# Peptides against a protein of PDB entry 5EIB: the designs that were tried, part 136

Target 1, 366 residues: chain A of PDB entry 5EIB
Amino acid sequence: VDLEPGTMDSVRSGPFGQIFRPDNFVFGQSGAGNNWAKGHYTEGAELVDSVLDVVRKESESCDCLQGFQLTHSLGGGTGSGMGTLLISKIREEYPDRIMNTFSVMPSPKVSDTVVEPYNATLSVHQLVENTDETYCIDNEALYDICFRTLKLTTPTYGDLNHLVSATMSGVTTCLRFPGQLNADLRKLAVNMVPFPRLHFFMPGFAPLTSRGSQQYRALTVPELTQQMFDSKNMMAACDPRHGRYLTVAAIFRGRMSMKEVDEQMLNVQNKNSSYFVEWIPNNVKTAVCDIPPRGLKMSATFIGNSTAIQELFKRISEQFTAMFRRKAFLHWYTGEGMDEMEFTEAESNMNDLVSEYQQYQDATAD
Target 2, 366 residues: chain A of PDB entry 5EIB as posed
Amino acid sequence: VDLEPGTMDSVRSGPFGQIFRPDNFVFGQSGAGNNWAKGHYTEGAELVDSVLDVVRKESESCDCLQGFQLTHSLGGGTGSGMGTLLISKIREEYPDRIMNTFSVMPSPKVSDTVVEPYNATLSVHQLVENTDETYSIDNEALYDICFRTLKLTTPTYGDLNHLVSATMSGVTTCLRFPGQLNADLRKLAVNMVPFPRLHFFMPGFAPLTSRGSQQYRALTVPELTQQMFDSKNMMAACDPRHGRYLTVAAIFRGRMSMKEVDEQMLNVQNKNSSYFVEWIPNNVKTAVCDIPPRGLKMSATFIGNSTAIQELFKRISEQFTAMFRRKAFLHWYTGEGMDEMEFTEAESNMNDLVSEYQQYQDATAD

## One batch from the design tools (peptide; made by RFdiffusion4, then SolubleMPNN)

Design b2_p16_7_s4 (from b2_p16_7, 8 letters changed)
Fold by OpenDDE base, seed 5:
Structure b2_p16_7_s4 (fold): chain B 366 residues (1-366), chain A 16 residues (1-16)
Amino acid sequence: as target 1 above (366 residues)
Amino acid sequence: IDPNRGIFIELYDAPP
């Protein structure tokens, strides 16, 4: 789905364009212009019914619909505004189905779009209420991984998107292959989300290796486990050492010893015990899929529900507040039918979310 | 798929 036709043409003409049914391409003629309000209330609202018709048709073709997975950017007007509108509308129609998102967080290092803090804050407000699971993919973290870890001097959107794709493939492994932990979206939510509002995940992927080092790297379970828990491998720009893990899932792929995986997972938990809450028993889940990812012998994907995710929301909130205090560009949103109250409500809800994460970070077992 | 461009929706069916 896009408000601009050019993106759809690029997908259709791409190497995977034939994987998608032509009828499942829904696009507008007028972009959101990086404005959440255009995506949510005007241009996106004109297109939403056409998207819902496709969603209904595909839902009717499912034998047992589990839920939905939406991938969108929170910086752009389409992904943020129309994306959250779609989430809301799908939730209204399918209240008993799981809503999962891959939400790409904006970063000033990657985009010059000045209104991204507004789009992100308004989106997070919707995601808090209308999603069951949200993978936070932070463009800042992706850029830092590309630059520092992958040794790319000039990271491209292609490089960032490669990391996103690897992560998405990793976290969905259990959903795509039988006999795995978290084999359905609901089990994943039950295992990962101890409190309904605290459903924002820090994903990570291993191995992350520079092109120059790929040829020399032995992939081992200990190395994957160590790298997976390294703050430098997190796809969200948060340091897990500044918070506590509420829950963790680790998904290993490839032919490896389950015993070795369990031993390494126990070792990493013991080494990092101060970074876990003590009052959630069995809060680390491990899965092993024998099918490696394409081009790798083995990989590991990390899903962390950490109170350190508040660092991401604080960053967005600080940027939002700096703009909103001066009412910068506010007329672009109010002109599309928004009230200033919606900005203050969104800011308040994000601050409440930060406070909730902090509360559980400071909580001890009685 | 560029996650920074457009919206992608996937439906998950239960495994048979």
Scores: peptide ipSAE 0.301, ipTM 0.804, DockQ to the pose 0.939
Fold by OpenDDE base, seed 3:
Structure b2_p16_7_s4 (fold): chain B 366 residues (1-366), chain A 16 residues (1-16)
Amino acid sequence: as target 1 above (366 residues)
Amino acid sequence: IDPNRGIFIELYDAPP
């Protein structure tokens, strides 16, 4: 789905374009112009019914629909505004189904779009209420991984998207291969989300290796485990050492010993025990899939529900507040039918979310 | 897929 036709042509011409039914390509003509309000109230609202018709048709073709997965950017007007509109409408129609998202967070290191803090804040407000699971893919973190770890001097969107694709493939492994831990979206939510509003995940992937070093890197279970818990491997721009893990899932792929995985996972938990909440027992889940990812002997994917994710929301909030106090660019949103109160409500809800994470970070066992 | 462009919706069915 896009408000611009050019994106659909790119997908159709791509190596996987033929996997999609032609009728499942829904697109507008006018675009959102990086404006959340255009995506949510005007241009996106005109297109939403056409998208919902496709969603209904595909849902009727499912034998046992588990839920929905949406991938979108929170910086752009289409992904943010129309994306959150679709999430809301799908939630209204399918309240008992899981809503999972891969939400790409904006970064000033990657984009110069000045209104991204507005689009992100307005989107987070919707995601708090209307999703069950949100993987936070932070362009800040992706850029830093590309630059520092992968040794790319000038990271491209292609380089960032490669990391996103690897992460998405990792976290969805259990959903794609039967008999695994978290084999369905609901089981994943039950294991990962102890409190309904605290459903924002910090994903990570291992191995992250520069092209020049790939040939020399041994891939071992201890190394994968160590890297997976390394703050430098997190796809969200927060330091897990500044918070506490509520829950963790680790997904290993490749031929390895279950015993070795269990031993290394126990060791890393013990080493990092101060970074876990003490009042959630058995809050680390591990899965192993014998099928490695393409081009690797083995990999590990990390899913962390950490109170450190508040650093991401604080960054967005600070940027939002700096613009909003000056009423910068607000007329572009109010001109599309938004009220200034919606900005204040979104800011308040995000600040409440930050406070909730902090409360659980500071909570002790009785 | 460029996650910065457009919206992708996937439906998860139960494995057979």
Scores: peptide ipSAE 0.265, ipTM 0.795, DockQ to the pose 0.935
Fold by OpenDDE base, seed 1:
Structure b2_p16_7_s4 (fold): chain B 366 residues (1-366), chain A 16 residues (1-16)
Amino acid sequence: as target 1 above (366 residues)
Amino acid sequence: IDPNRGIFIELYDAPP
């Protein structure tokens, strides 16, 4: 789905364009111009029914619909505005199904779009209320991984998208292969989300290796386990050491010893015990899938629900506040039918979310 | 991901 035809043409002409049904391409002509309000109230609102018709048709073809997964960017007007509109409308129609998202967070290091803090804040307000689980993919973290870990001098969107695709493939492994932990979206939500509003995850993927070192690196369970818990390996620009994990899931792929995985997972939890809440029992879940990812012998994917995610929201909030106090570009949103009150409500709800994470970070068992 | 890229929606059916 896009408000611009060019993106759909790129997907259709791409190596995987034939995987998608032609009728499942829904696009507009006018674009959102990086404006959340255009995506949510005007251009996106005109297209939403056409998307919902496709969603209904595909839902009717499912034997047992678990839920929906939406992938979008919070910086752009289409992904942010229309994406959150779609989430709301799908939630209204399918209230008993899981809403999962991969939400790409904007970064000044990657994009020059000045209104990204507005789009992100307005989107987070919707995601808090209308999603059951949200994977936070931070373009800042992706850039830093590409530059520091992968040793790419000039990271491209292609390089960032490669990390996103690896992560998405990793976190969905249990949903795609039978007999695993978190085999359904509902079970994942139950294991990962102890509090309904605190459903924002930091993902991570291992191995991450530079092209020059890849040939010399033996992939072992201990190395994967260490790397996936490393703060530098997180796909969200927050340091887990500044917070506490509420819940964790680790998904290993490839032929490995379950015993070795369990031992290494226990060891890493013990080494990092200060970074877990003590009042949530059995808050680390581990799965092993015998099928490795393409081109790797083994991998590990990390899903963390950490109170450190508040650093990401604080960054967005600070940027938002700096613009909103000046009423910078606000007329672009109000001209599409938004009130200034909606900005204030979105800011307030995001700040409340930060406060909730902090509350549970500081909570004791007593 | 390019912030100007579209939205992808996937449906999850029962595992086989």
Scores: peptide ipSAE 0.295, ipTM 0.799, DockQ to the pose 0.725
Fold by OpenDDE base, seed 4:
Structure b2_p16_7_s4 (fold): chain B 366 residues (1-366), chain A 16 residues (1-16)
Amino acid sequence: as target 1 above (366 residues)
Amino acid sequence: IDPNRGIFIELYDAPP
């Protein structure tokens, strides 16, 4: 789905364009112009019914619909505005189904779009209420991985999208292969989300290796386990050491010893015990899939529900507040029928979310 | 998939 036709043509002409049904390409003509309000109230609202008709048709073809997965950017007008509109409308129509998202967080390091903090804040407000699980893929973290870890002097969108694709493939492993931990979206939610509003995940991937170092690295279970818990391997720009893990899932891929995985996972938990909450028993789950990702012998994917995710929301909130105090660019949103009060409500709800994470971070076992 | 461009919606049916 896009409000611009050009992206659909790129997907259709791409190596995977044939895997999608032609009727499942829904596109507009006018675009959102990086404006959340255009995506949510005007241009996106005109297209939403056409998307819902396709969703209904595909839902009827399912034998046992579990839920929905939406991938979108929170910086742009289409992904943020129309994406959150779609989430809301799908939630209204399918209230008993799981809503899962891959939400790409904006960063000034990656994009010069000045209004991204507005689009992100308005989107997070919707995601808090209307999703069950949200993978936070932070463009800041992706950029930092590309620059610091992968040693790319000038990271491109292609480089960032490669990391996103690897992460998405990793976290969905258990959903795609039988007999795995968290084999369905609901089990994942039950294991990962102890409190309904605290459903924002930090994904991580290992190995992350520069092109020059790939030939020399022996991939071992201990090294994968260590890298997976390293803050530098997180796809959200948060330091887990500044918070506490509520829940963790680790997904190993490739031919390896389950015993060695369990030993290394126990070791990393014991070394990092201060960074876990003590009042959630058995809050680390491990899965092993014998099928490696393409081009690797083995990998590890991390899913963390950590109170450190508040660092991401604080960053967005600070950027939002800096512009909103000056009422900068607000007329572009209000001109599309949006109320200024919605900005204040979105900011308030995001600050409440930060406060909730902090409360559980400071909670002790009584 | 470019998550920075457009919206992708996937439906999950019964686990394999």
Scores: peptide ipSAE 0.285, ipTM 0.800, DockQ to the pose 0.889

Design b2_p16_8_s1 (from b2_p16_8, 12 letters changed)
Fold by OpenDDE base, seed 1:
Structure b2_p16_8_s1 (fold): chain B 366 residues (1-366), chain A 16 residues (1-16)
Amino acid sequence: as target 1 above (366 residues)
Amino acid sequence: SDERLRRLAEEREALR
């Protein structure tokens, strides 16, 4: 789905363009112009019914519909505005199904679009209320991984998207292969989301190796485990050491010893015990899938529900506040039928979310 | 899009 035809043409012409049904390509002509309000109230609102018709058709063809997975950006107008509109409409029609998102967080390091903090704040307000689980994929973290870890002097969107694809493949492993932990979206939510509003995940992937060092790194369970818990490997720009994990899932892929995995996972928890809440029992889950990802002998994917994720929301909130105090570009949104009060409500809800994470970070066992 | 990332990278290098 897009409000611009050019994006859809790129998908069709891509190496996997034929995997999608032609009738499932729904697109507009005018775009959203990086305006959340155009995506949510005008251009996107005109297209949403056509998307819902396709969603209904595909849902009816499912033997067992677990829920929905949306991949979108929060910095643009379409992914943010129309994406959150679509989530709201799907939730209204399918209230008993899981809503999962892969949400790409904007960064000034990757984009010069000045209104991204507005689009992101307005989107997060919707995601807090209308999603069950959201993977936070932060463009700032992706850029830093490409530059520092992968030693790419000038990261491209192709490089960033490669990390996104590896992460998405990793976190969906248990859904795609039988006999795994978190084999369905509901089980994942039960294991990962102890409080309904605190459903924003920090993903991570291992191995992350520069092209020049790949030949010298042994892929071992200890190395994967260490790298997976390293703050530098997080796909969200927050430091887990500044917060506490509420819940963690680790997904190992490839031929390895389950015993060795369990030992290494226990060791890393013990070494980092101060960074876990003590009042949620059995809050770390581990899965092993014998099937490695393409091109790797083994991998590990990390899913963290950490109170440190508040650093990401604080960054967005600070940028939002700096613009909103000046009423910068506000007329672009109000001209599409938005009220200034909607900005204030979105800001307030994001600040409440930050406060909730802080509350649980400071909570002690009674 | 890649040209934009390149420009941003160049601007950052110039600020160091």
Scores: peptide ipSAE 0.036, ipTM 0.718, DockQ to the pose 0.013; fails the geometry check
Fold by OpenDDE base, seed 4:
Structure b2_p16_8_s1 (fold): chain B 366 residues (1-366), chain A 16 residues (1-16)
Amino acid sequence: as target 1 above (366 residues)
Amino acid sequence: SDERLRRLAEEREALR
């Protein structure tokens, strides 16, 4: 789905374009112009019914519909505005199905679009209320990984998207291979989400290695475990040491000893015990899949529900506030039928979410 | 507050 036709042509011409049904390509002509309001109330609202018709058709063809997965950006107008509109409409029609998202967070390091903080804040307001599980894929973190870890001097969207694809492949491993932990979206929610509003995940992937160092690196279970818990390997720009893990899932892929994995997972928990809440028992889950990702001998994927995720929301909130106090560019949104009150409500809800994470971070067992 | 959080965590664990 897109509000522009050009993106659909790229998908169709791509190596996997043939796996998608032609009738499932739904697109507009005008685009959203990086405006959440165009995506949500005007251009997107005109297209949403056509998308819902396709969603219904595909849902009816499912033997057992678990839920929905949306991949979208929060900085643009289409992914943010129309994406959150779709989430709302799907939630209304399928209230008993899981809503899962891969939400790409904007960064000034990656995009020059000045209104991204508005689009992100307005989107997060919707995601807090209407999603069950949200993987926070932060362009800030992706850029930093590309630059610092992968040694790319000028990271491209292609480089960032490669990390996104690896992460998405990792976190969906248990859904794609039988007999794994979190084998369905509902089980994932039960294991990972202790409180309904606190459903934003920090994904991480290992190994992350520069092209020049790949040939010299031995991949071991201890190394994967250490890297997976390293803040530098997180796809969200948060330091886990500044918060506490509510829940964690670790997915190992490749031929390895389950015993060694369990030992290393216990060791990392013990070494980092201060960064876990003590009042949620059995809050770390581990899975091992014997099938490695393509091109790697082994990998580890991390899913963390951490109170440190508030750092991401604080960053967006600070950027939002700096523009909103000046009423900068508000006429672009109000001209599409929005009220300034919606901005204030979105800001308030994001600040409430931050406060909730902080409250649970400060909670003790005694 | 902490007692409430512990209780909620226990309730969640029982649903797993």
Scores: peptide ipSAE 0.040, ipTM 0.594, DockQ to the pose 0.206; fails the geometry check
Fold by OpenDDE base, seed 5:
Structure b2_p16_8_s1 (fold): chain B 366 residues (1-366), chain A 16 residues (1-16)
Amino acid sequence: as target 1 above (366 residues)
Amino acid sequence: SDERLRRLAEEREALR
């Protein structure tokens, strides 16, 4: 789905363009112009019914519909505005199904538009209320991984999207292969989300290795485990050491010893015990899939529900507040039918979310 | 594209 036809043409002409049904390509002509309000209230609102028709058709063809997965950017107008509109409409029609998102967070280091803080804040407000689980993929973290870890001198969107793809493949492993932990979206939500509003995940993928070092790196369970829990390996720009994990899932892929995995997972928890809440029992889950990802002998994917994610929301909030106090570009949104109250409500809800994370970070077992 | 991104970042920083 896109509000611009050119994006769809790029997908169709791509190496995997034929994997999608032609009738499932829904697109507009005008685009969102990087404006959340155009995506949510005007251009996106004109297209949403056509998308819902496709969603219904595909849902009816499912033997057992678990829920929906949306991939979108929170910095742009289409992914943020129309994406959150679509989430709202799907949730209204399918209230008993899981809503899962892969939400790409904007960063000043990788900025596509000046109004990204508005689009992100307005989107987060919707995601807090209308999603059950959200993978936070931060362009800042992706850029830093590409530059520092992968040793790419000039990271491209292609390089960033490669990390996104690897992460998405990793977190969906249990959904695609039988007999795994979190084998469905609902089980994942039950295991990962102890409090309904606190459903924002910090993902990570290992191994991440520069091209120059790839040939010299032995892939071992200890190395994967260590890298997976390293703050520099997180796909969200927050330091887990500044917060506490509410829940964690680790997904290993490839032929490895379950015993070794369990030993390393226990070791990393013990070494980092101060960074886990003590009042949620059995809050670390581990899965092993015998099927490695393409081109790797083994991998590990991390899913963390950490109170440190508040650093990401604080960053967005600070940028939002700086722009909003000056009413910068506000007329672009109000001109599409938005009220300034929606901005203040969105800001308030995001600040409340930050406060909730902090409360649970500071909570002790009574 | 990189120059545009840099300009947008500078514009955002100026709004801080």
Scores: peptide ipSAE 0.025, ipTM 0.539, DockQ to the pose 0.015
Fold by OpenDDE base, seed 2:
Structure b2_p16_8_s1 (fold): chain B 366 residues (1-366), chain A 16 residues (1-16)
Amino acid sequence: as target 1 above (366 residues)
Amino acid sequence: SDERLRRLAEEREALR
């Protein structure tokens, strides 16, 4: 789905363009112009019914529909505005299905538009209310991983998207292979989301190694475990050491000892016990799939629900406030039929979310 | 382009 035809043409002409049904390409002509309001109230609103028709068709063809997975950016107009419109509409039609998102967070380091803080804040407001689980994929963290860890002097969108792809593959492993922990979206939500509003996850992937160091690094369970819990490996731009984990899931892939995995997972929890809440029992879940990802002998994927994620929302909030207090570019949104009150409500809800994370960070019980 | 991205980042920073 896109509000621009060129994106669809690029996907269709790509190496995997034929993986999607031609009838499932739904696109507009005018684009959103990086404006959330165009995505949500005007251009996106004109296209949404066509998308919903496809969603209904595909849903009816499912033997057992668990829910929906949306991949979108929060900095643009289509992914943010139309994406959140779709989430709302799908939630209305399928209230008993899981809504899962992969939400790409904007960064000044990887900025496509100056109004990204508006688009992100307006989107987060919708995600808080209408999603069950959201993977926060932060372009700032991805850029920093590419630059610092992978030693890429000039990170590209291709490099960032490679990390996103690896992470998405990792977190969906349990859904794609039989006999895994969190084998369905609802079970994942039950295990990862102790409080309904606190459903934003920090993903991570290991191994991440620079090309120059690959030959010197062994792929071992201890190294995967150590890297996976390293603050520098988080794909959300927050430091887990500044908060506490509510819940964690780890997905190991490849041929490895379950015993060794369990030992290393126990060891890392014990070493980092101060960074876990004490009042949520059995809050770390581990899965092992014997099928490695393509091109690797083994990998580990991390899913963290941490109160440190508030740093991400604070960053967005600060950027939002700086723009909104000056009413910078606000006419682009109000001209599409938005009220300034919606901005204030979105800001308030995001600040409330930050306060809730802080409350549970400081709590001794739930 | 990288120059465009840099410019946009600077424009955002100037709004702070």
Scores: peptide ipSAE 0.018, ipTM 0.507, DockQ to the pose 0.015

